# Designs tried in a protein design run: peptides against a protein of PDB entry 9GMZ. Part 74

Target 1, 343 residues: chain A of PDB entry 9GMZ
Amino acid sequence: TGFPLELLTRPATERLAYFENYTVAHPRLKEVYEILMRTIAEPAGASFIFVYGASGVGKTTLRLRVEQKLTELALPKLESDRARVPVVGIEAIAPESRYFNWKEYYTRALITLEEPLIDHKFDYGVRGISRDNFGKINVESKVVAPALRRALENALIHRHPDVFFVDEAQHFGKVASGYKLQDQLDCLKSLANMTGILHCLLGTYELLTFRNLSGQLSRRSVDIHFRRYCADSPEDVQAFKSVLLTFQQHLPLAETPNLVDHWEYFYERTLGCIGTLKDWLKRVLSDALDREATTITLKDLQKRALSVAQCQKMFKEIQEGERQLSETEADVQNLRSALGLGA

## One batch from the design tools (peptide; made by RFdiffusion4, then SolubleMPNN)

Design b1_p12_7_s4 (from b1_p12_7, 4 letters changed)
Fold by OpenDDE base, seed 2:
Structure b1_p12_7_s4 (fold): chain B 343 residues (1-343), chain A 12 residues (1-12)
Amino acid sequence: as target 1 above (343 residues)
Amino acid sequence: SEIQAALARAKE
């Protein structure tokens, strides 16, 4: 089934919004979604989940879909427990300085956790944290990071989300030294331990650095690799073509574009990353709607494609990440073999 | 969920 045909008579903004909100349930997304949902439901003493994969593989889409599902599942319980927040998700911001801004992190987390629509208001016991007339949390500039941490710990305990998501979590690793990275990991670990809230860090393959630095985190973490589609796998190529077929059916245009026949070009410019593909198609759709075009052409695609240089850079980053994973898997296998555990 | 709906749609 394609897009609702009534969209063809609707404004360009609504047609674009339809495509933006549309999610292709491709095999890798489904697999990672199922693993993540299971792990959140049954963490088995894990304090962390690491979801890593290529930039543009679809991690944000995964997060948003999990957040939606957790919210839906919590609705019956939220009627009886008005203090509960089912899920909280933040995006880690790249530090402008050599230091990660924990004050900003805690502030953003508090603001995200304490939505105005929450009926049960919590007193943080921290001077300089207040609510406005709309119930929105306000944090005064004088409030220091340790006080904000305590406020966040109390808020997380009180609201008891099933998971705390941190998207773009590789930004924690963008610190001047390995020592500071360890301190950051210890800070996150302490927050998870003190609150009893499961943390899910989503990011690029740079998250593997976090996994490697803390043997203690490794013992209490679940790793989820969100893989791209690989052109050397016939099954992956078929899955990628199927995604293209689904997208072409869900582009709200009068004439269905033939994306599948251009699958190699799409693969070349997305590296098998479905998020990159969706973002590309969104840009092209926006252009087509602005021109009141009936379809998308190869020329339209070419205008919004990533450059070859961008793709080459992204591919090198992917190859390095995949290499690190392969080495880690080999190390685990070697360790198992050395322990007399079968491969 | 939209994924489940999308998965249901992908199975059709």
Scores: peptide ipSAE 0.000, ipTM 0.367, DockQ to the pose 0.028
Fold by OpenDDE base, seed 3:
Structure b1_p12_7_s4 (fold): chain B 343 residues (1-343), chain A 12 residues (1-12)
Amino acid sequence: as target 1 above (343 residues)
Amino acid sequence: SEIQAALARAKE
């Protein structure tokens, strides 16, 4: 089934919003979703989940779908426990300075955790944290990072989310020294331990650097690789074509564009990353709607495509991440063989 | 859910 035909008579903003909110279920997203949901339900003593994969593979989409599902599953309990928040998700921001802004991180986490619609007012016990007339948390400039941390710890304990998501978590690693990265991981580990809340860090292959820095994190972490589709796999190519077919059916245009016939070009400019594909199509759709066009052409696609240089850079980053994982898998296999554990 | 329906379609 395609988009609702009634959208063709709706404003461009509504048509674009439909496509923005539309999610194609594809095999890799489903696989990672099931693993992540199972791990959240049964963490088996894990304090961290690492979800890593290429930029634009669809990690944010995964997060949003898990957040939606956890909220849905919690609804019956939320009627009796009005203090509970089923899930909290934030995006880590790249620090402008060499230092991660923990004050901003804690403030954003608190604001996200304490949605205005939460009836149960909690006193954080910290001077300078208040709710405005709209129920939004206000943090005064005088509130220091240690006080915000205590407020967040108390809020997480009181609200007891099933998981705390941090998207774009590779931004923790953009500190110029491995030592500063370790300090950040230790802070996150301490927060998870103090609150008893499972943390899920989603990010690029730069998150693999976190594995190398802390042998202690490896014992308390679950790793989930969100793979792209690979052109050397017939099954992956077919899955990618199926995604294109679904997107072309869900572009709210009068004439269905033929995206599938251009699958190689789409693959070349997305590297098998469905998020990159969606973002590209979103830009092209926006342009088409602005022109009141009936369809999307190859020229429209070319106008909004990533450059070859951008794709080459992204591909090198992907290959390095995939190589590191393959080497790790080989090392595990070699260790098993050396231990007399069959392949 | 729309995801479950899409996932069911992706299994076909």
Scores: peptide ipSAE 0.005, ipTM 0.399, DockQ to the pose 0.030
Fold by OpenDDE base, seed 5:
Structure b1_p12_7_s4 (fold): chain B 343 residues (1-343), chain A 12 residues (1-12)
Amino acid sequence: as target 1 above (343 residues)
Amino acid sequence: SEIQAALARAKE
């Protein structure tokens, strides 16, 4: 089934919003979704979940779908437990400075957790944290990071979400020294331990650095690799073509564009990353709607494609991440062989 | 967000 035909008579803003909100269910997304949902339901003593994969693979889409599902599942309980928040999700910001801004992180987490319409206003016991007349959290500039951390710990304990999501979590690793990176990991570990709340960190392959630095986190973490589609796999190529077919049916245009015939070009400029593909098509759709065009052409696609140089840079970053994972798998096999367990 | 709207309604 394609887009609702009624959209063709709607404003460009509504047509674009439809495509933005549309999610293609594809095999890798479904697989990672099922693993993540199972792990959240039965963490088995894990304090962390790491979801890593290429930039633009679709990690934010995964997060949003899990947040929606956890909210739906919690609704019956939220009627009786009005203090509870089922899930909280934030995006880590790239620091403007050389170091991650914990004060900003805690502030954003508190604002996200303590929505204006939450019943039972929690007193944080911290001077300079208040609610305005609209119930929005206000944090005064004088409030220091340790006080914000205590406020967040108390709020997480009181609201008891099933999981705390941090998107773009590789930004925690932006520190000048390995020692400071360890301190960041210990800080995150302490927050999870003190609150008893499961943390899910989503990010690029730079999250593998977190895994390698903390042998203690390895015992209390679950790793989920969100893979891209690879052109060397016939099954992955077919899945990628199926995604293109679905997108072409859900572009709210008068004439359905033939995206599938250009699958190699789409693969070349997305590296098998469905998020990158969706963002590209969104830009092209926006341009087409602005021109009141009936369809999308190859020329329209070329105008908004990532450059070859950008794709080459992204591909090098992907290859390095995939290599590190392959080496880890080889190390496990070598360890098993050395233990006499067989490969 | 739809989540915020759902949470708001559940807490009314």
Scores: peptide ipSAE 0.000, ipTM 0.362, DockQ to the pose 0.012
Fold by OpenDDE base, seed 4:
Structure b1_p12_7_s4 (fold): chain B 343 residues (1-343), chain A 12 residues (1-12)
Amino acid sequence: as target 1 above (343 residues)
Amino acid sequence: SEIQAALARAKE
């Protein structure tokens, strides 16, 4: 089934919002969703989940769908336990300075965790943290990072989410030295240990650097690789074409565009990343709606495509990440062979 | 977010 036909008579803003909120349930998304949901339900003593994959593969979409599902599953219990938050998700911000801003991170985490409409208000035990008249958390500038950390630890313990999501988690790694990266990992590990809350870090292949630096995290982490679709796999090409077919059916335009016939061009400019594809189509749809166009043309697509230079840069970053994973898999096999466990 | 709105409604 395509988009609701009544959308064709609705404002451009509503038509665009429909497409923005629409998610294609493609095979890789379903696979990683099921693995992630299972791991959250049965962490088996893990303190961390690492979800890594190419930029634009759809990690944020995965997070949002898991957050939605965990919320839906918790609703019956939340009627009796009004203090609980089933899930909390934050996006890590790239620091403006060479150092990750922990104060900002803790502040944003607290604000995200503490919804204004939560009936059971929690006392953070920290001076300079208050709620406004709307129940929104306000953190005074004088509150230092260690105090904010304690407040977050207490809030996480009290609200007891099933998982704490950190999206764009590679931004923790943007510190100038390997030593500082280790300190950041130790901070995250300490937060997970002190709260007993499972942490899920979603990010690019740069997260592999985090995994490799902390042998202690490796014992308490589950890894999930969110792969892109590869053009050298017939199955992946077919899945990618099926995604294009679904998107063309869900573009709220009077005439259904033929995206599938241009699959190679879409692949060239998305590298098999469905998030990149969705963002591209969103921009093109917005332009088409602004012009009151009946359909999308190849020229419309070309106008909003990533440049070849951008795609080449992104592809090099992907290849390096995929190479590192392949080497890690080979190392595991070599280790198993060296241990006499066989291949 | 829609999730936050659902959470808020569940906690009312």
Scores: peptide ipSAE 0.005, ipTM 0.360, DockQ to the pose 0.013

Design b1_p12_8_s1 (from b1_p12_8, 7 letters changed)
Fold by OpenDDE base, seed 3:
Structure b1_p12_8_s1 (fold): chain B 343 residues (1-343), chain A 12 residues (1-12)
Amino acid sequence: as target 1 above (343 residues)
Amino acid sequence: EELQLFPSLDEL
């Protein structure tokens, strides 16, 4: 099965949108998706889910697909309960200053939570929070961060989402001191505890620093490692080649490009990260559509590839994250052995 | 190696 052939007669925008919306159910994504969906359905007293992995592994794609599925599953209930929001997702922004802007975070979270429900006025219990004539939340400058927090707590309680997603959550870790990171984690923990809403933090391996700072979060968290494909694993190489085969069938071009023959070059420039691969192919497809090209060539791929220097930097960051996890696994085995539990 | 076509995630 490939793309719908009728797309070849459609505008470049529709052809690009098809590929943008196309998501390959590759083994690692499927595994993490199933674990995440199960954990959201049955959190077993967890307050947090941590989804970590390489940049460009596909965490944002995972989030968006889970948000879509949770929304679809909730639709029959939303017809009867118009106050409910099934899911809320926000991207964490890197602070420009050494201080995390909680006022901005709470404002963005409120906006995101209330955006689907324009017609249902909710009283936030805070003066200076209103909806404009377009249903958009307006927060007056006089509203302080503690008041916005209470408004968000009340909104989360009233809307009862199954999960609150925070994407790019490693940006919480980019604060100039470990103390500020702990304070941020304690703030998030308090928000989860006060609302009873499960929080899912998605991020790079920098998110592992959160586990080291709070042994109490570890007791109430589920960890999900979104692994890349590794070139030293024959199974992972086969899966990666199969992803290339699948993508080449879903590029809406007149002639199917042979991506599989270039698998080593794709691996070199993506490090086995399927999100990076998809984004690369999207850029190359856009360029091909702009030229009204019938196919994609190796030269077209090379024009939009990450540089070797970018890949070397990304690979060092991945190796450090994978090393930290391997050390943690070894520490668990050592602890089990020391407890007289078999390895 | 036998390569496979993966389904869309929306089909799962």
Scores: peptide ipSAE 0.564, ipTM 0.957, DockQ to the pose 0.838
Fold by OpenDDE base, seed 2:
Structure b1_p12_8_s1 (fold): chain B 343 residues (1-343), chain A 12 residues (1-12)
Amino acid sequence: as target 1 above (343 residues)
Amino acid sequence: EELQLFPSLDEL
C-alpha cells in the first residue's frame, strides 16, 4: 500500500499536495489524537486542555486533523443550526514587541470565527466591527482591545464551538517587564469562563510555565504531553523507522527512495520529531518534482536538512523541557510519598 | 527488527 500510481502522470502540484495532505498515524500522534478527541467530546468540567511538546513534534498537524474531524462530525447538526461553528483554531503570533498583542489576537480570532459562508449575520454589539460585501469581518483601527474582547465573547457564545484552539500558545507568556504571566492566564481563564467554551492551548514546553502558575487552572485543565521519539528507546527507534518506511511508500515518485537505511541521519536532523521530518521530506519532494527526478537521493536530503547548529539549539530546548517535566513527575512522586500513597 | 506500515490518520 502506497500512493496512487496515477499521481505519476499528474502535475507536480497534485503530487506535492498528496504528500502534504498525507498524515501518518504514528503511535504518538494516534495516542494524542484519541485523548484530545475524547477530552473534547467529554470535557468533564475542564475549561482548558494543554497540549505541549517539542517544536516540530506535529502539534499543528494534530490541531488541523482534529479541526477537520470535528467539522465532519458536526455537518449533520450544522444543517439545522446555521449559527454554529463546530471548531475554531488560531495561531498565536509572536509579538514584535516584548508583550503579547491582545488586540491582534482578538481581531484574528474574530476573523477566523466569522466565516463568510455563515448566512446568520451576528451583531457583535461593538461599533467599528462590520462585515464587508463578501461577509469578511472588518475591524476599524479605532476599536480597542476591551471592545474586541467583548465582541469575541459574544461571537463565541453565539457560534458555540466545541473547542477553541490556540496554536503556539507559549506566546501568551511574552509579557513586558513588571507584568505578571498570571495576568495573562487570568485573562484566558476569564474568556473561557464567560463564554463556556473549552480552550485548547497547543505549544512548546514553555507552556508548562503557564500550567504551573495557576493551581486553580490545574483543577480545570487536562494535560497532554506530545512526546518525540527517543533514540535510547528500542520501541521508539522501531516506530521512527516505521514512520520512514511509511513515508517512503507515500512519496509520489517513480522509484521508491530508501529512507530507512538513513534512519540515523533522519533522527540526527529531526531529534525524533515527525513534523520536522515531514516538513523536510516535503521540501525535498518539491525540489525533486521541480527537477522531474525519478527518486530522492541522500544528496537531495542533505541539501534541505537543518544544520547541526540548529539541531543542537533545538535539542537544548527539548532537554530543558523534558527535564522540567521529569522534575514535575518527581515532585508528584515526592508529594505522593509525603501523603503516604507510595511512589 | 520488524518494521510496520502505519495507516493514514484519515482511516481512523
Scores: peptide ipSAE 0.563, ipTM 0.956, DockQ to the pose 0.836
Fold by OpenDDE base, seed 5:
Structure b1_p12_8_s1 (fold): chain B 343 residues (1-343), chain A 12 residues (1-12)
Amino acid sequence: as target 1 above (343 residues)
Amino acid sequence: EELQLFPSLDEL
């Protein structure tokens, strides 16, 4: 099945929005989605889920789709419990300073958790947090980070989400000179313990450095590796080509472009990351719609491709992350062998 | 090489 043919008579904005909202259930995304949904339903005493993988693998897409599904599944319960929020998701901001801004994090989390649409308004008991006439939270500049944390703890307890998502969570690793990454882990661990809310941290392979600092978190965390497709695996190449075949059928153009014939070029410029592929195709589709083009050409693809220098940088970051995971797996096998446990 | 069409994630 392809896109609805009626889209060809619709405005460019609707045609683009169709492709933006279209999510291919490719094997790696499906696997990680099923593991994540199961882990949220049955956390088995876990306080953290770590989802890590390459930049542009599709972690934000995974998060948004899980948030949607959890919201849909919670609707019958929300009719009886009007204070409940089923899920909360935020993106951690890269600090302009070299240091993670906890005050901004807590403020964003509170604003997201306490949307105007919630009927049951809660008083946080914190001076300088108020609601405007539209029910939007206003945080005065004088409110300090420890007060915002207490407000967030109270809000999370009262709203009781099934999970708290933090995207781009590698930014917690950005600490001031002389501060320990351990203090950031202890801060997050304390927030999860005080609220009883499951935290899911999504990030790049830089999140592994953060995860590996606490042997205590490892006992209460679930790890999910969101892998890219690898060109050295025939199965991964077939899956990647099948993703291209699926996307070409869902581009709302008069003539179906042949993306599959260019699979090596797509792989070279995405490194097997489907999020990077989708974002590239979205930019190319937007350009084609603006020109009222009937199809997408190789020249249109080349205009919006990442540079070879960008791909080389991204590939080095991926190789370092994949190496660290492979070493960790080998270390576990070596430890088991040394303990006389069978491989 | 036999390629397949993947469904939408909304169909899962």
Scores: peptide ipSAE 0.576, ipTM 0.958, DockQ to the pose 0.860
Fold by OpenDDE base, seed 4:
Structure b1_p12_8_s1 (fold): chain B 343 residues (1-343), chain A 12 residues (1-12)
Amino acid sequence: as target 1 above (343 residues)
Amino acid sequence: EELQLFPSLDEL
């Protein structure tokens, strides 16, 4: 089924919002979604989930949809347990400085966890953390990072989310000169261990550096590779074209654009990353709606496409990440062979 | 090549 035809008579804002909220259940997203939901339901003593993949593959979309589903599933229990938050999700900010800002991270995590609507209030045990008259958390500038950490630990214990999501988690890798990346990881481990809360770190292939640094995390982590669609796989090409076919039916325009005929150009400018594709189509749809256009043309697509130079940079970053994973898979096979388990 | 329409993720 396509978009509701009634949208053609609606304001541009409603038409755009429809497409923004529309999420195609493409094979890779469905697979990762099912694995992630199952792992959150049955963590089996895992403390971490790592979700890694190319920039623009759709990790943020995955996170937001899992957050929504976990919230919906928790609703019947939240009526009886007014202290509980079912899920918390934050995006790690790229620091303006060369180094990850833990004070900012703890502040953002605490603000996100402590929704104004939550009835059950508690004391964080930290001076300079308060709620305003609207129940919003306020953190005074004088509050130091160790105090904010303790407040977050107490809040996570009290609210007991099923998972703590951290998107763009590769930013934890931005360590100060003389600090080890391991110290950042040990800080996260300590937070997960002290709270008993499952942490899901979503990010680029730079997260593989975190996974590789800690043989102790590997015993308590689940890895989820969110793959792009590859042009060398006939099945992946068919899936990518089917995504284009699905999106063209869900663009709220008077004339259905033929996106499938341009699949190679879409692939060239997205590298098989569906998040990049969706964001491109959103920009082009917005421009079309602003002009009251009946359809989207190739010229409209070209105006909002990533440059060839941007795509070449992104492709190099993807190839390096995929190479590191292939080496890891070979190392596992070599280890199995060396153990006499067979390849 | 047979192309398919994928459902919404909200239908899962």
Scores: peptide ipSAE 0.552, ipTM 0.955, DockQ to the pose 0.826

